Peptides against a protein of PDB entry 4N78. Designs and how they scored, part 307

Target 1, 186 residues: chain A of PDB entry 4N78
Amino acid sequence: HFQVICRLLGYQGIAVVMEELLKVVKSLLQGTILQYVKTLMEVMPKICRLPRHEYGSPGILEFFHHQLKDIVEYAELKTVCFQNLREVGNAILFCLLIEQSLSLEEVCDLLHAAPFQNILPRVHVKEGERLDAKMKRLESKYAPLHLVPLIERLGTPQQIAIAREGDLLTKERLCCGLSMFEVILT
Target 2, 155 residues: chain B of PDB entry 4N78
Amino acid sequence: MAELQMLLEEEIPGGRRALFDSYTNLERVADYCENNYIQSADKQRALEETKAYTTQSLASVAYLINTLANNVLQMLDIQASQLRRMESSINHISQTVDIHKEKVARREIGILTTNKNTSRTHKIIAPANLERPVRYIRKPIDYTILDDIGHGVKW

## One batch from the design tools (peptide; made by RFdiffusion4, then SolubleMPNN)

Design b2_p29_4_s4 (from b2_p29_4, 15 letters changed)
Fold by OpenDDE base, seed 3:
Structure b2_p29_4_s4 (fold): chain B 186 residues (1-186), chain C 155 residues (1-155), chain A 29 residues (1-29)
Amino acid sequence: as target 1 above (186 residues)
Amino acid sequence: as target 2 above (155 residues)
Amino acid sequence: ESPFLVPISQEQYDVFLEDLQELMAKLLE
């Protein structure tokens, strides 16, 4: 589903969706959630330390439940604050999944474009074979497929310009070293 | 353009008219040959004359058809060449526009990006001193102060 | 200039490229 969404929206559509999601998240965080957090901080126990491990999971849970009883019993916290936090979480996960899907598509595109852009597979030497010979054979095999040099030799100036621009746009993808998710988390 | 215009406006219409006129003339020649054969006492001579006229007429028609066909082919070649040039121009413009749109889109998404950093997991440090749980008995806290915040359900 | 306005780190790009080349090798085996 996310792959289809990425294909449908493209870079521009994804950017618009992510910007809007960021606005929504910011609004939720700075609005309702912030107010709830401020109020909760005022009523939060001043000292709440980690209980001893000897209490076991039930005892630890009971301890925290007792310490936070008044907070847990606040109905608006569950209905409004937790819901808003869930929405924020869903938005973040949505952005993550979109980015992952986009990265996969970009990698696929790069894999298909690689032979035409002088990006060769890594050569592994087997016993008895020379690395230099294998590399030379591989280079010779793919040399005729290098698109930009081919167009530079046979194409018009306009075609050459378009080919160079296209080559640059193909090589430079988000997955090569950029992250949107890190920005979202900031 | 001048050559194409000449073909379209003068040569091809002229060739079509010439071919039509030739058809009319052929009919007259055929009538003449038929009458000449019927009225002539020397049937052999009349037949030879008919053969000569027929051969000449067929040759003239063949010439007209060939000339017209060549002009049409030339016209089509010129038009095909023009269309190819137009197609190339349109393709170049289209590709340029697409590249521009892609650059704009990339700038828009780019503002939402940063360089990838190696994710380091935060190490959870356990507190060294385990203190006894202090039981806090607190008075009920009134959270109604939050009722006007957001659009939550008012109980 | 990077089409994304944010330049891709050369180090990250090189790492990615190496991984891509390795992936290509695996796919061709």
Scores: peptide ipSAE 0.424, ipTM 0.787, DockQ to the pose 0.479
Fold by OpenDDE base, seed 1:
Structure b2_p29_4_s4 (fold): chain B 186 residues (1-186), chain C 155 residues (1-155), chain A 29 residues (1-29)
Amino acid sequence: as target 1 above (186 residues)
Amino acid sequence: as target 2 above (155 residues)
Amino acid sequence: ESPFLVPISQEQYDVFLEDLQELMAKLLE
């Protein structure tokens, strides 16, 4: 589903969706959630000591549940605050999944474009083969496919300009070193 | 452009008119040959003259048709070349627009990106001395403080 | 000038390129 969404929206559509999601998340965090957190901090027990490790994880959990029982049972917290937190979580997960799907599409595009852009596969040398000979053979095989040099030789100035711009746009993708998700987490 | 205009306005219409005139002339020649054959005392001579006129007339018509056909083909070739040039121009404009749109889109999404960084996991240090569990005294929490919070944003 | 306004780190790009080349090698086997 996310792959289809990425294909349908493209960069522009994804940008719009991400911007809107960020606005929603920011609004939720700075508004309702912040207010609840501040209020909850005011009503939090002033003295909450760490229970003894001897009680084990279940005992520690029970201790904290007991300390926070009245807060957790607050009806408005469960209905409004937790719902907003869930929405924030869903938005973050959505952004992550969209970015992952976009990265897959970009990698696919780069793989298809690579032979035309002088990006050659790594050569693994087996025993008895010379690395230089394999590299030369590979270069010779793909050299006729280099699109930009070919157009520079045979094309009009306008075609050359378009080819260079297209080549740059093809080579530079988000997956090459950029992340949207890291921005969302800041 | 000048050649195409000449073909469209002069050569092809002229060729069509010439062909029509030739047809009219062929009818006159046919009538002449028929009358000449009927009136001539030497039927063999009249027949030979008819054959000569027929051959000449057919050759003339064939020439006119061939010339007209070649002019039409030339016209079509020039028009096809013009269409190809127009297509190339449209394609160039389309590609330029697409590149521009892509650059705009990339700028829009780019502002939402940062360089990938390997975040190091924060080392959670356990406190050295876990304090003795203090006896929990349950105090009633005044929830009235929260009554004014959350009324506004129903999603 | 980067099309994304934020320049891709050369180091990150090089790492990606290496991975891409390796992936290409696997796909062509």
Scores: peptide ipSAE 0.430, ipTM 0.788, DockQ to the pose 0.483
Fold by OpenDDE base, seed 2:
Structure b2_p29_4_s4 (fold): chain B 186 residues (1-186), chain C 155 residues (1-155), chain A 29 residues (1-29)
Amino acid sequence: as target 1 above (186 residues)
Amino acid sequence: as target 2 above (155 residues)
Amino acid sequence: ESPFLVPISQEQYDVFLEDLQELMAKLLE
């Protein structure tokens, strides 16, 4: 589903969706969630000493439950604050999944374009084979597929310019070294 | 443009008119040959004259048709070449626009990106101190304390 | 100039390229 969304929206559509999600998240964090956090900080027990180990796990849990009873019973916390936190979480997950899906699509595009852009697969040398010979053979095999040099030889100046720009746009993708998710976490 | 215009406005219409005039003339020649054959005492000579006129007429029509056909073909070739040039121009513009749109889209999404932090694989320096496995003295969890709370099925 | 305005570091690109080349090799085996 996310792959289809990425294909449908493209870079521009994804950018718009991400920007809007960031705005929503920011609004939730700076608004309702912040207010609840401030309120919770005010009602938090100032001194919450660790109960004695003698109370055992159930006793310790009961102690903390009692200390936090007012917070847990705060109806608005359960209904509004937790829902807002869930929305924030969903938005973050959505952004992550979009980025992952986009990265997969970009990698696929790059893989398909690679033979035409002088990007060669790594050569694994088996015992007894010369690395240089394999590399030369591989280069010779793919050399006729190099699009930009071909157009530079046969094309008009305008075609050459378009080919170079297209080649650059094909090579440079977000997955090559950029992350949107890191911006969201910041 | 001048050549195409000349073909469309002068050469092709002129060729069509010439062909039509030739048809009219052929009809007159045919009538003449028929009358000449009927009136001539020397039918063999009249037949030879008819053959000569027929050959000449067919040659003239063939020439006119060939000339007209060549002019039409030339016209079509010029038009095809113009269409190809126009197509090339449109394709160039279309590609330029697409590249521009892509650049705009990439700028927009780029604002939302940062360089991937290459997590320096912090060499997890394995702390050299092999913490001696603290012998978990399994203190037998005396579950008997729970015997008072749960209806333990006595086996 | 990077189309994304944020330049991709050459180091990151090289790492990615190496991974891509490795992936290509696996797909061709």
Scores: peptide ipSAE 0.421, ipTM 0.787, DockQ to the pose 0.514
Fold by OpenDDE base, seed 5:
Structure b2_p29_4_s4 (fold): chain B 186 residues (1-186), chain C 155 residues (1-155), chain A 29 residues (1-29)
Amino acid sequence: as target 1 above (186 residues)
Amino acid sequence: as target 2 above (155 residues)
Amino acid sequence: ESPFLVPISQEQYDVFLEDLQELMAKLLE
């Protein structure tokens, strides 16, 4: 589903969706969640000492339950605040999944473009084969496919410019080193 | 353009007119030959004359047809070349527009991006002795996820 | 100028490229 969404929206659509999600998240965080957090801070016990270990786990739990009774019983916290937090979480997850899906699509594109852009597969040398010989064979195999040099040789100046720009756009993808998700987390 | 215009406005119409006139002439020749054959006491001579006129007329028509055909072909070639040039221009514009759109889209999404923090694996300065090549065991990117993309599984 | 406004670090790109090359190798096997 996310792959389809990525394909459908493209970079522009994804950007728009992400921007809107960020706005929503910001609104939730600065609005309702902040208000609840402030309220919770007001009702939080100022002094919460660790109970004596002698009370055991049940006693400690009961102690904290008692100390936080007002918070736990705050019904609106569970219904509204946690729901908003869930929405924030869902938004974050959505962004993550979109980015992952986009990255996969980009990688696929790069893989398809690689032979045309002088990106060669890693050569694994089997025992007894010379690495240099394999590399030369591989280079020779793919050399005719290098598009930009070919166009530079045969194309018009306009075609060359387009080819170079296209090559750049093909090579530079978000998955190469950029993250949207990290921006969302900050 | 001048050549095409000449073909369209002068050569081809002129050739068509000439061909039409040749039909008229052929009719006249035919009538003449028929009458000559009927009136001539020497039928064999009349026949030979008819044959000669017919051959000449046919040759003339053939020449006119060939000339006209060549002019039409030339016209079509010029037009085809013009269409190809136009197509090339349109394609160029289209590509330029697409590239521009892509750049705009990328700028928009780029605003929402940051550099990936490569977790600098703190070089645990292991003491000098065990040159264990810290094989950056890059967690193998599970490329198996990409295996499903190629096999047409519509997720 | 990077199309994304934020330049991709060369280091990250190189790492990615290596991974891509490895992936290509696997796919060709």
Scores: peptide ipSAE 0.419, ipTM 0.789, DockQ to the pose 0.610

Design b2_p29_5_s1 (from b2_p29_5, 10 letters changed)
Fold by OpenDDE base, seed 4:
Structure b2_p29_5_s1 (fold): chain B 186 residues (1-186), chain C 155 residues (1-155), chain A 29 residues (1-29)
Amino acid sequence: as target 1 above (186 residues)
Amino acid sequence: as target 2 above (155 residues)
Amino acid sequence: DFVERVLEHGGSGEQVVALAKEALEEAAR
C-alpha cells in the first residue's frame, strides 16, 4: 500500500501529505496533549517518595496506585489523550513507512537507470576471473546505452541540456543521503 | 513556407485544373478522331492521325498526373517535416515543464529532509573467531515454556 | 510534326507534354 501511495503521489504529493501530517501532529501536541499534560502535572502529587523496599513489589505498586489514583481515575486520559497519542504515533509510523517505501522506489529507479548512466554494479567475480576484465566487458556492453554522451554527440544544445538535467535528477535521490523521518522526529 | 504555399495554392490546384481540362480536351479529340475517320476517304491516314493524337494525349495525361503526384508528394513531405518539427518543439517544452515540476517537487520534499546522520554504525566487527557454524540442532520447541507466561486461565 | 517538334526540343518530358498539350488543344479546336 505504501509503495502504491508513493508512486501515486510522487515527491510533490508526499511532501504535501508530510507537511499536513506534521501540522496535525503539531496541533495535537501543542493542543490537546499539552493541555492534558498540564492537567496531569497539576494533579500529580508534589511529593512522591519511593516507598521502602520492605513493602515488596506489590506494596510499592499499591502505593503508587494510591498516589496516582486521581490520575488513574481521570477517564478522559484514556479516551482522549491516549487516542491523540495513538494518532501521533500512527502519523509518525506513516511517515516512516512512506520514507522507507519511497527509498525503495528510488533505489529501483536508480538501478533501472544505472545502465544508461554508466553506473555499473560490482559484478560478482567467480574464482579465477579478473574483476577488471569483467568490469571492462560490462562497460563495453553498456557503453552504447550511455544516454548523456549519446545525446551530446547527436543532439541539439537544448536536448543536451535536458538530458543532463534529467540525468542529474535521476541520480539525485533522497535515499542517497536525506531523511525525512529525522525531520519529523525533531 | 513559400514553397508549401505555392504548392497548396497554385501548383496542385493548377495541376488539377489542367488535368480536368485535359480530360475535356481528350473527349473532344476522341470525337474529332471518330468523325474524321468516318468522313475521311483515306482511312489509313485518319487512323495514323488518330494514333498520333492518342499518343499525344496519353503523354500529356501521364505528365500531368506525374507532375501533380510529385507536387502532392512534395507537399506531404514538407508537411510531414513541419509536423515533426512541431512535435519536437512540443516534446521539448513538455520535457522542460516536467523537469521544472520535478525540481519544484524535489525542493518541496527536500525542505522536509535532513542529512542522514551517518551514525558511524560501529562496524559490526565480525568476531575474529568465526565460531564454527554451530550445527543447527533442531531442538524441539518446548511450548511448555510459554505455559508460565500469561494470564491464561488454567482450565 | 509533333514528333519532329519533340525531337527538335530535345525530348524532355516537360517539352513533350507541352507539345502534346498544344497539339491536343489544336485538335480540339
Scores: peptide ipSAE 0.018, ipTM 0.657, DockQ to the pose 0.007
Fold by OpenDDE base, seed 1:
Structure b2_p29_5_s1 (fold): chain B 186 residues (1-186), chain C 155 residues (1-155), chain A 29 residues (1-29)
Amino acid sequence: as target 1 above (186 residues)
Amino acid sequence: as target 2 above (155 residues)
Amino acid sequence: DFVERVLEHGGSGEQVVALAKEALEEAAR
């Protein structure tokens, strides 16, 4: 599903969705969640001492239940605050999955474009073969596929400009060094 | 441009008119040949003349048709070339727009990105002095050290 | 005679048509 979303929306659509999600998350964090956190801090026991181990596990549990009774009984915490936290969590997960899916699409694009951009894979060299000779042979084999040099030789000035711009846009992808998810986490 | 215009406005219409005129002329020639054959005492000569006019007429019509056909083909070739040029221009504009849109989109999404921190693998600078592995002497945790810290009941 | 002249003179199609037109016009008179 996320791959399909990435293909459908493209960079522009993803940007719009991410911006809106960030606004929503910011609104939730600075609004409702912040207010509940402040309220929780006010009702939180100022002094919570560890009970004696002699009370055993049931007694310790009962102690903490008693200390946190006001928090546990706060119905709005469960219904509103936790729901907002779930929404924030879902938004974060959505952003992560979109970025991962986008990265996969970009890698595929880079791989598909590689033969046309003089980007050759490292060839496996068997023992006794010269890597340089194999690479040179590979370069010669794919030389006719180099799009930009071909267009520079045969194309109009306008075609050359488009080819160069297209080549640059193909090479420069987000997956090469940029992260959206890191921005969301800051 | 001038060649296409000449073909459309002069050559092709002229060729069509020539064919229509040829039809009228051929009818006149046919009438002449018929009358000449009927009136002539020498039927063989009249027949030979008719054959000559027939051959000439057929050659003329064939040439007119061929010329017109070639002009139409030439016109179509020029028009096809113009369409190809137009298509190329449209494609160029489309590609330019697409590239522009892509650049805008990338700027927009770029604002939402940061550089991936390549975790510099902190080269664990092995401390020059390999502190000799201090033989981990399991000292039993003396829990009695904490007996005096807190509300421990002094028995 | 006409066919032979057309064959001998290797005349451009235009010359053949011109000669043919002239002959047709003469015959139509």
Scores: peptide ipSAE 0.019, ipTM 0.663, DockQ to the pose 0.007
Fold by OpenDDE base, seed 5:
Structure b2_p29_5_s1 (fold): chain B 186 residues (1-186), chain C 155 residues (1-155), chain A 29 residues (1-29)
Amino acid sequence: as target 1 above (186 residues)
Amino acid sequence: as target 2 above (155 residues)
Amino acid sequence: DFVERVLEHGGSGEQVVALAKEALEEAAR
């Protein structure tokens, strides 16, 4: 699903969605969640000491239950605050999954474009073969597929400009060095 | 452009008119030949004259048709070339627009990105004394402890 | 003679057409 979303939205659509999600998250954090956290801090016991182990597990549980009774009984915490936290969590997960999916798509695009951009994979060399000779053969094999040099030889100045720009755009992908998720976490 | 215009406005219409005029003239020649044959005392001479005019007329019409056809073909070739140029121009514009849109989109998403921090994987300095991994002996969970809690039918 | 002239002058179609017209006009007279 996330891959389909990435393909459908493209860079622009993803950017818009991410911006809006960030706004939503910011609104939730600075608004409702902050207010609940402030309220919880006010109601929080000022002194919460570990009870003595002598009370046993039931006694310790009852102790904490009693100290946190007002918090536990705060119905809005469960219904609103936790829901907002879930929404924030979902937004974060969504962003992560979108970024991962986008990265996969970009990697696929790079791999597909590689033969046309003179990007050759490192060939597995069997014992006894020279790597250099094999690479040279591979380069020679794919040389006719090099798009930019081909267009530079046969194309109009306008076509050459377009080809160069297209080549640059193909090479410059987010997955190579950029992270959206890190921005979201910040 | 001038050549196409000349073909469209002058050569082809002119050729069509010439062909039409030729038709009219051929009709006159036919009438003449018919009348000449009927009125002539020497039918053989009249027939030979008719054959000569027929051959001449056919040659002239064939030439006019060929010339007109060639002009039409030339016109079509020029038009086809113009269409190809127009197509190329449209394609270039389209590609330029697409590249521009892509650049804009990338700038927009780029604002939402940061450089990937190469997390210096802190070399987990393996503590010198690798405590022998205590073989996790999976003690089999004795599930018999649960035999008394379940609604299972005591056979 | 006319066909040969037409073939010989076939390069200048206008002259051939003119000659053919003249011949046809002369015959129509």
Scores: peptide ipSAE 0.017, ipTM 0.663, DockQ to the pose 0.007; fails the geometry check
Fold by OpenDDE base, seed 3:
Structure b2_p29_5_s1 (fold): chain B 186 residues (1-186), chain C 155 residues (1-155), chain A 29 residues (1-29)
Amino acid sequence: as target 1 above (186 residues)
Amino acid sequence: as target 2 above (155 residues)
Amino acid sequence: DFVERVLEHGGSGEQVVALAKEALEEAAR
């Protein structure tokens, strides 16, 4: 689903969605969640000492349940605050998954473009073959596919300009050095 | 442009008219030949004359048709060339627009990005300041980064 | 003879057409 979303929205659509999502997250955090957190801080027991281990796990649990009874019984926490936290969590996950999906698409694009951009994979060399010779053969094989040089030789100035720009745009991808998710986390 | 206009407005219509006129003339020639053959005491001579007129008429028509055909072909070639030029121009514009749109889109998404090499400070710190649009820094593409990402795409 | 002359005299197609037209007009007369 996220791959399809990435393909359909493209960079622009993703940007818009991410921006709006960030606004929503900000609104949730600064609004409802903050208010509930403040309220929770007010009702929090001022002194919550660790009970003695002698009470055992059940006794300790009961102790904390009693200390936090007012918080646990606060119905709005369950319905509103936790829901908002889920929404924030979902938003974060959405951003992460979109970025991952986008990165995959970009990588695929880079790989598909590579032969046309004189980007050759490292060829596995069998024992006895010289890597250099294989690479040279590979280069020679794909040399006719080098788009920009080909257009520079045969194309109009306008075509050359477009080809260069296209080549640059193809090479410059977010996955090569940029992260959206990190921005969301900061 | 002038050549195409001349073909369309003058030469091709003129050629069509010439063919039509030729048709009417051929009918007259046929009538003449028939009458001449019937009236002539020397039928052999009349036949030879008819043969000559027939050959001439056929040659004339053939020439007219050939000329017209060539003019039509030339017209079509010119039109085809014009269409190709137009197509090229449209394609160029389209590509330019697409590149522009892509650049805009990348700028927009770029605002939402930061460099990966920034230490992942795990702290969900509320963004105090709207990070300035990070411009695409032309960093050499380290394709080694692709090595780690590619393993998961089950095609 | 006429076809050969038309072919030989490689005149502008216009001249050939004109000659042919004239010949046809003369014959129609």
Scores: peptide ipSAE 0.016, ipTM 0.630, DockQ to the pose 0.008; fails the geometry check

